Peptides against a protein of PDB entry 8HF1. Designs and how they scored, part 121

Target 1, 320 residues: chain A of PDB entry 8HF1
Amino acid sequence: NVMLYATKPTEVMVSFPHQEQVLTVTRLISAEIEKFYVSLDLMNIGVQPIRRSKSLQCLRDPSKKSFVKQLFNDFLYQMKEYGIYAASIAIISLIVEFDIKRRQAETLSVKLMHRTALTLCEKIRHLLVQKLQDMTYDDDDDNVNTEEVIMNFSTPKVQRFLMSLKVSFADKDPKDICCLVFVERRYTCKCIYGLLLNYIQSTPELRNVLTPQFMVGRNNISPDFESVLERKWQKSAIQQFRDGNANLMICSSVLEEGIDVQACNHVFILDPVKTFNMYVQSKGRARTTEAKFVLFTADKEREKTIQQIYQYRKAHNDIA

## One batch from the design tools (peptide; made by RFdiffusion4, then SolubleMPNN)

Design b2_p18_3_s3 (from b2_p18_3, 6 letters changed)
Fold by OpenDDE base, seed 4:
Structure b2_p18_3_s3 (fold): chain B 320 residues (1-320), chain A 18 residues (1-18)
Amino acid sequence: as target 1 above (320 residues)
Amino acid sequence: SLTVEYEDLDELLEELEK
C-alpha cells in the first residue's frame, strides 16, 4: 500500500485593492455599446430559418442578436475585470468573430447587423489604443506593448498576477515549470493568452522561460457550433502542453470534464472560485512536490473568500 | 495544517521596485 502521500499544495492567497478604474474612456465605450443595443433592438433581421440541425435537441439557436449582445457583454466584463490593456486584445477577437459572421451571413439584413457591430468594434479599438498611447510620448504601436504600459493599464488583480509570474518563474528552466491558470469565461482565455504573450515578450526574465497556451472551453450550448478549427487548436494546445512544448496553460471550467493534464507545480485561480468542484479539481492538479495553489481576492472580499475556502476544505476533508 | 501563506503583495512589490 504505497500511501500516495498526496503532497498537499501550498495554498497562497493574494489580495488586491478594489480599484474601480473609472476612466472616461471606459464610460464612453459603455455608452457606445448601450446606444448600439438600442439600435440593434430596432433592426429587422427577418424570420430566422430554424435550421433543424440533425441533433434532435432543438437547441434554440440563440437569436443572432442575442449572440452579438453576448459578445459585447463579455467584452465589457473583460474590460472591467482585467483592464484597458486586456480590453484592447479582447476587442480584436470580437472583430474577427463579427467579420466571419458577416461573411457567412445568408441575408442582407444579417450582413448589415454584423457590419454595424464590426464598425463599433473598430471605434472601440481606436479609443482603447489612443488611451494606451497617451502614456507613451511616442505614437508607435510597438511602444504600447511594454511592461510599463501593460502594468499601468491592467487592473490590480492582473498586476498582482503578472508580478506573481515574474517572481515565480524569472530565470527558471522551462522544463521545471508546469503552470495552470484558471479563468471563469471562455473568451477570457484568449484575452489573457494575448496579454501574457506581450508581457513575456516585454519581460527579459520570462523570455524563453514561459511558453503559454490556452484551452477554449467547449461551448456548453452545442459542440456542433464549435468550429473545426477551434477543436483542432484545442487538441493541439493540449498535446503541446503534454509534450512539454508549452509550460503554461490558460483554461476555463473545461478541466472539470476530465482533461487529463499532467501534475502541475503551479495553479493560479485568476477569477473567484464559485463552486466546490472547481476548488477541488483545480487544487487536485497541483500534485508535484512543492506545488503552489494561488488564489486572488479583492481586499473587500478577503474575509468572505477565507470563509469560503475554509468551508471547501472542511467539506473536502469530510469526503476523504 | 494548510497554512494559507498570505504573501503581502505590497512587500513583494516593494522588493520588485528595489
Scores: peptide ipSAE 0.285, ipTM 0.737, DockQ to the pose 0.108; fails the geometry check
Fold by OpenDDE base, seed 1:
Structure b2_p18_3_s3 (fold): chain B 320 residues (1-320), chain A 18 residues (1-18)
Amino acid sequence: as target 1 above (320 residues)
Amino acid sequence: SLTVEYEDLDELLEELEK
């Protein structure tokens, strides 16, 4: 039980300005998704056979439409919370998912639905990449993966996070680094992982210093091939992190699932701490006084965040 | 240049207890 460890990390808060990225491209993308939802609601995909699989897959919408909407809503959330650069990475995961579902479609109507979703994702990807290229003066350098492009097309939260990584780890020995990054949503792990790979590669001071990995929560007990791959990836990522072959791990609620990760000297909470368990478990990974526990908060939510942490500390002290 | 300002949570929480 992580709660039994008296951890006294240095707890710090990083505030960032609440800036809505009101770009024409984000409005266009949102409008195209809304148009797609109207079209999706009109699609007759027939009655899908309820596979009597007793597995917790019963939460997969038997209509398959809710799952499509969920993926696009998750994408819209990522675009809003992390910026258009992160969205350009996130959309690739939707493309992969819809292509798999298109191939696995049991009916022509379902195949068409996933094809339409895929076509929209490809359009969205093109719009995002084109917008990222608007900052590259050289028409010949298709490389939108520069530090400058990543920073300029990330939200203030992500900018502060990336800067905090640079300040914390520039030119350090990779062996001295054990970093956790907590995010709320499982799909954000992969998105932020892709962003970090590009950022680290574009930032000389972090090249050969940070080696990121990500863990996706096991909540998808689906026996599907995808869930087996996710489990294999998770085991491999955890092992690489334990062996020191990776020194930065992006996690969602993975610690609630009893995944024992080693003690870390840095813990970043990129998304708001929504539960007492998340606070205690994430803080419980920063086991030394030299360890840093870093929270990110919007300026407008600063007081609320402080009050929430106060309540969590009080509750923790009352149980300890 | 973007600066990262770190606020100490212990200091901030002690201010709430006063």
Scores: peptide ipSAE 0.350, ipTM 0.843, DockQ to the pose 0.758
Fold by OpenDDE base, seed 3:
Structure b2_p18_3_s3 (fold): chain B 320 residues (1-320), chain A 18 residues (1-18)
Amino acid sequence: as target 1 above (320 residues)
Amino acid sequence: SLTVEYEDLDELLEELEK
């Protein structure tokens, strides 16, 4: 009986300064979204059918005002937590979503609501791109995807994350890398994926080293809202990671539900660990010899983070 | 110079048990 001693990963904490990036552009964008919410509340879109799922959770129809507000609130969160460069990528996902819903609109009033939301997203995109271009002497959109622009317009958390990737993986063999990146929100997976593609392409030491993918966990929302395309993407992304065609996977906390991913040598937790299950399951993926489990914390939350990890370790040892 | 400081969680937690 070879007791496979589960190799305990090395657990590391990276602190970052808490800087509220108070740019004039972020204030302007926030004010435009708040103005839009006032206008949205005054719109008459008629009575929307309530789809009841079997779980009695009122699945909010994606055509409802509350869903439009949720997408913009998620965007505002991403802009605050990851910076204006990440926001310039995140806004494209809103544009795509509102264009789809505009086409699927059953009524003229719902169509107009999504058109107004789309117009706001295009204005926000323009404001963000213009601000990124202010540092590039050239008006060419391709020049905004430099390592310098990405770093300067990212939050301290994202800066420390990108630096940690560069230090960990510069000039390594891609076959020796199996990396997971955990984020809290499903929309953040795609945003950080787009940021990483641009960062890797702009960083010579990483171009042929890291191949990222992203996976959005199965929405506990009815399988009816998962597009056939999203399900195909998830299967393809997992398969590419299993086959070694991708060596970095970005995922939300929904990896809890039994995605059989290979043992990883690096696990990064980009967002705060909010649950015991998230801690145990994400750490449980760092199973190779010399595996690293990396947490990011703001300096102001450092003591609270250490205390929380202490409680999670104690609880895990009491169950084991 | 952007420096990344790494703190070992085992060391930090052992300090809480003392």
Scores: peptide ipSAE 0.351, ipTM 0.846, DockQ to the pose 0.730
Fold by OpenDDE base, seed 2:
Structure b2_p18_3_s3 (fold): chain B 320 residues (1-320), chain A 18 residues (1-18)
Amino acid sequence: as target 1 above (320 residues)
Amino acid sequence: SLTVEYEDLDELLEELEK
């Protein structure tokens, strides 16, 4: 009876310097969002007609303003955590979401609210793109998608992540790669996906090696808000990863929902591991021989991260 | 030059148990 001891993945930590990229543009964007919140709080949206939509959450006025603030707070988080380049991609997701909400608006006041949010998003997009172009003499949008621009306008965390991908996968056979990248937030999946597409395209050593996809958990969005397109995309992305047509998958909380993904040889945790379940589920995907489980931590949070992993390992051993 | 330094978590955790 050869007990196939499931080889424990090699657990590796990558530290990065905590650089608050205090760029003038990020301060300006934050100030514009704060001004917008003041304006948003003063907006009289009026009593929304109670349509018998199945989700109780859509019925009350606070939910619509709260959702707008949530999206901008998520954007601010992405800009801080991933950098200006990632923010330039993230803002597009806000534009798409607010345009959908504008079209679905039952009242003129709600439609105007979402229009104002869209106008702010376009201003933010312009500020971000202009800042990316400061390094390129050419005004062409394609020139902002170089390896150099991506690297220079990414946070140290993202820089270390991209470098880790390059070192790990340069000139490898695509069939030998099964990589998961975990992020905390839904919108981060799309943002990092867009960043990776551009990075891989700009990096010759990766262009024919990595084929990224992304998947987002269903449970955080009411099925009514998931576009039919997003649901189709998720199913297609999972299938492509299962079929080996994609070899890198960006995931949020999806694995907590028991989505069966193949055994992977690389698992990257780009965001802090906040829950025991996230640790166990993500680590549990690194099942191949010589699998690597890579954590990213800020230098300031290094000790805290080590202690947290220790507690999670102890808790896992007590349950096993 | 940006270098990626990898630290083994098993080694780091053994240091905490001492």
Scores: peptide ipSAE 0.352, ipTM 0.843, DockQ to the pose 0.750

Design b2_p18_3_s4 (from b2_p18_3, 7 letters changed)
Fold by OpenDDE base, seed 1:
Structure b2_p18_3_s4 (fold): chain B 320 residues (1-320), chain A 18 residues (1-18)
Amino acid sequence: as target 1 above (320 residues)
Amino acid sequence: SLSVEYEDLDELLKELEA
């Protein structure tokens, strides 16, 4: 029995204080979304025509209300988990999505529903941007994309993540870096990608070092135009990462779909490890002795996280 | 200055086995 001494990566944990950003703006935004849900539930959008050619996704949400609520719930999650700065980027993705759905609307009632959602997103965007601008002392420097603004309006988790990137990669050769960042949700990939672009651009030590990309999960379910664009984007992003044109890849649970990502020297788990499969697959990307596998945990969940990782390691050793 | 503290998971897990 050749024990393949799989070179175990160095597994490290970064703790962060559980601080809820209790900002008046976040409470206002949450209250506006709740009011919108009440209005949305009262909206009569009629019976959607069952067109034979509609994707399986249109069959899953015939009312299209569930999709609207899902997007706002994902936004609320991102605002809570990643902070106001990440939320200001996340809201743009909602605006784009609702504008597409508004244009594709087959009925006036559905068009109005998406228009109302879009108007709320524009209001939320304005509130977020205004709050980011409150820290810019100089009236003339409208640049909300500074390292200071990003750090101050990010959650402790995101602050620790950004600092970990700076400490790990400052002034390194880009060719020596192969970094994966795992997040739970698809829309989190996009907002963290946008945040990282701005952070890297504002951080001289990283500007010519890190080139980020993101992978969005294959919605294999919908052959819609959006799914074709997403498939093209995924293929392009993966190819850029393989070719070394990108050295940091943000991934959701896409690895479950058999995307062959190369072995990496850094793996960051930004969100809690919820499944054994996620642990094994993400850790399995850090294959060198020099590779680091970094977990982020709230101080309040530290013990629970350690116990969970212990159970996953035990289960993995029992199967191997 | 915000410092990043890294805790070694192998050390932490040994403390659970003891």
Scores: peptide ipSAE 0.402, ipTM 0.866, DockQ to the pose 0.776
Fold by OpenDDE base, seed 3:
Structure b2_p18_3_s4 (fold): chain B 320 residues (1-320), chain A 18 residues (1-18)
Amino acid sequence: as target 1 above (320 residues)
Amino acid sequence: SLSVEYEDLDELLKELEA
């Protein structure tokens, strides 16, 4: 048994300026969501039977109000962390979800609640698209997907990530690329996927070089909430990545050890590393010779991030 | 100009051990 000495990846940190994008549009959207929460709390949607399974209590708000608030809170997080361009993609996912929930509503009151949420999402979408168009002299929706618009309406973190992709992969052979991108949240995974599709299409040096896919980890999805369609998508996405039909995979959780994903040469951690397990398991996917493991940190959190990585390395060496 | 600055974590961590 030749113990293939797994070459340790080169670990790199990329710092970005902490910019609170205090745009008038983001303040307006936040205020509209807060007004909606006040209205939502006043809605009488009837008592739904509490099914007693302990672990998913927050998702089993008998009123389904907590689920509606969770989706808008996740949207607000994405708008803050990734920017207005990412938010314009994220809001479409909310529109689709609330339309499905509106159609599946068992009562008129629940149907009205989801309709009101949907109306707010359409208003938010209009405000976001209008702001993206302010940079384009052309009122055509197709002109909002330029490299310039994507970069200008993205947070410094996302700007540094996109630049890192361009520098790392410009004019490379697609066969030489096996890239993982880790994000914290499920909805961020879909949002960053949509952003990357548009960025790659707008960037000539990355056209026909990068083919992205996304996967949501199984452990965070109760089988009861995972649609048959989502399970089919995950299986297809994994297979495309194994077959080399996709060379960049976005993940919202660490891939279970049993997902035999080929040795990756690039691993990007877009969000803060919050756990030892996330650090070890994501780093453990960078297994090729000269593999890179890239962390993103705000300048204000740089020292804290370095100290946290030191503690994780020490803990890993004590177990090895 | 947007620049990407890369810092080596092995170098940064050696400075903490010294």
Scores: peptide ipSAE 0.388, ipTM 0.864, DockQ to the pose 0.727
Fold by OpenDDE base, seed 2:
Structure b2_p18_3_s4 (fold): chain B 320 residues (1-320), chain A 18 residues (1-18)
Amino acid sequence: as target 1 above (320 residues)
Amino acid sequence: SLSVEYEDLDELLKELEA
């Protein structure tokens, strides 16, 4: 039983202030998405034939409307939880996904639905980029990808996370780093990956130190072309991480049991630990003698988080 | 100065057992 002989990692908690950044731009974007949902509900996309694909009935909403709403709800979550800068990266992922769905549309009505979603995404992207530019006083450097812009437009959680990376890994040998970052949602992996690429590139102390990759959990969705590309990307990302060509891996909580990733020296839990299995599986990857397991919690949820970790530790000790 | 404060979970959990 490989878990029994694992060295106990140093478990630390990082608290961050719960700032509801009620920016005018975030309210405007939320209101535009709500208006879009009303329009989307009124769209007649016709009865789509339920493709009886025999494989796992993930209830693909035959209307595809629920999928569109899910993507925008995930975007709203990312904007709230990670900030405007992360949202500017997340919206690009939505644009790419809706463009693929638009091209794959079997009906004109579905094509028009995805086109309307794309138009909204471009409007949101413009609003986000404009807000990021408003803090760049210098007309000449249109580079919204500076360390300062990233930090200022990130939530306190993301700020503390980025600072933790900088303090932990500044000027270290990249070979000595094996870092996992756990996030709750699938789309957060891509968003945080894009944010980290820009942050690392803007931070001289990290440019040649951290090489991030991301792993998205397998969609149990039928082998559509997207799922094949995602599987190829996952295999490549895992292999790069195993070979040491990448030293930071962003993972969703839906890590398939059996992705044998090497023993990591750092594990960051960016989102709340919601399940015992997530706690045990993520902690169980911090196996080096000096391994750190870092939790992030809002100040308001600090006591609840501590109590939850206590219960998980107790339950783990009762099974061990 | 933005500082990252790390709290040791083992210390925090001992306070709950007491």
Scores: peptide ipSAE 0.403, ipTM 0.868, DockQ to the pose 0.764
Fold by OpenDDE base, seed 4:
Structure b2_p18_3_s4 (fold): chain B 320 residues (1-320), chain A 18 residues (1-18)
Amino acid sequence: as target 1 above (320 residues)
Amino acid sequence: SLSVEYEDLDELLKELEA
């Protein structure tokens, strides 16, 4: 019996200063979204047909005002948690989503609602890009994707994460890397993926070293509303990671439900660990020799984070 | 240059048990 000593990963914590990016642009964007919510509440979209879901889950009708507000609230969260550079990537996903819904709208009123949301997203994108360009003498959109611009317009958390990637993976063989990045929200997977593509492209030491993919969770709203394209993309992304064609995977909490991902040598927890299951499952992916499990915490939450990890370790040892 | 400081969680947790 070779006791496969499950090599306990090295667990490390990275602290970052709690900086509220009080940028005038973020205040302006928040105010424009609030004005839009007032306008949205006054819109008459008519009686929405009750789509009988085959699934017992309360289908949030994606055509409802509540779904539009959810997308903007998720955007505001990403802007706050990851910074204005990440927000400039996140807003593109909203533009795509609202354009699809505008085209799929069954009524003129619903079409107009999605058009108004799309116009706001275009205004927000312009405000974000203009602010990123304030550091570049050149008005070219391609010039905002430099390592310097990405770092300066990212939150301290994202700065520490990107630096951790650079220090950990600079000039390494891509075959020796199997990295997971855990985030809380499904929309953050796409945002951080886009940010990483630009950062890797702007960082010579990471070019041809890191090949990112992302895995969005199954839309808990309904498997029926998950586009055939999204399901195909998820399967392809998982397969690329298994085949070693991708060596960094960004995941939300969905790795919980039996996605057999290979043993990884690096696991980054970009967002706070909120549950025991998340701790055990994410840590349980760091199984290679010399595997690292990296947590990020704000300085103000450091003590609380340490205490929470202590409780999770104790609970895990009591079950093991 | 921003430096990344890594704190070992096993060391930090020993300080809570002491």
Scores: peptide ipSAE 0.400, ipTM 0.868, DockQ to the pose 0.786

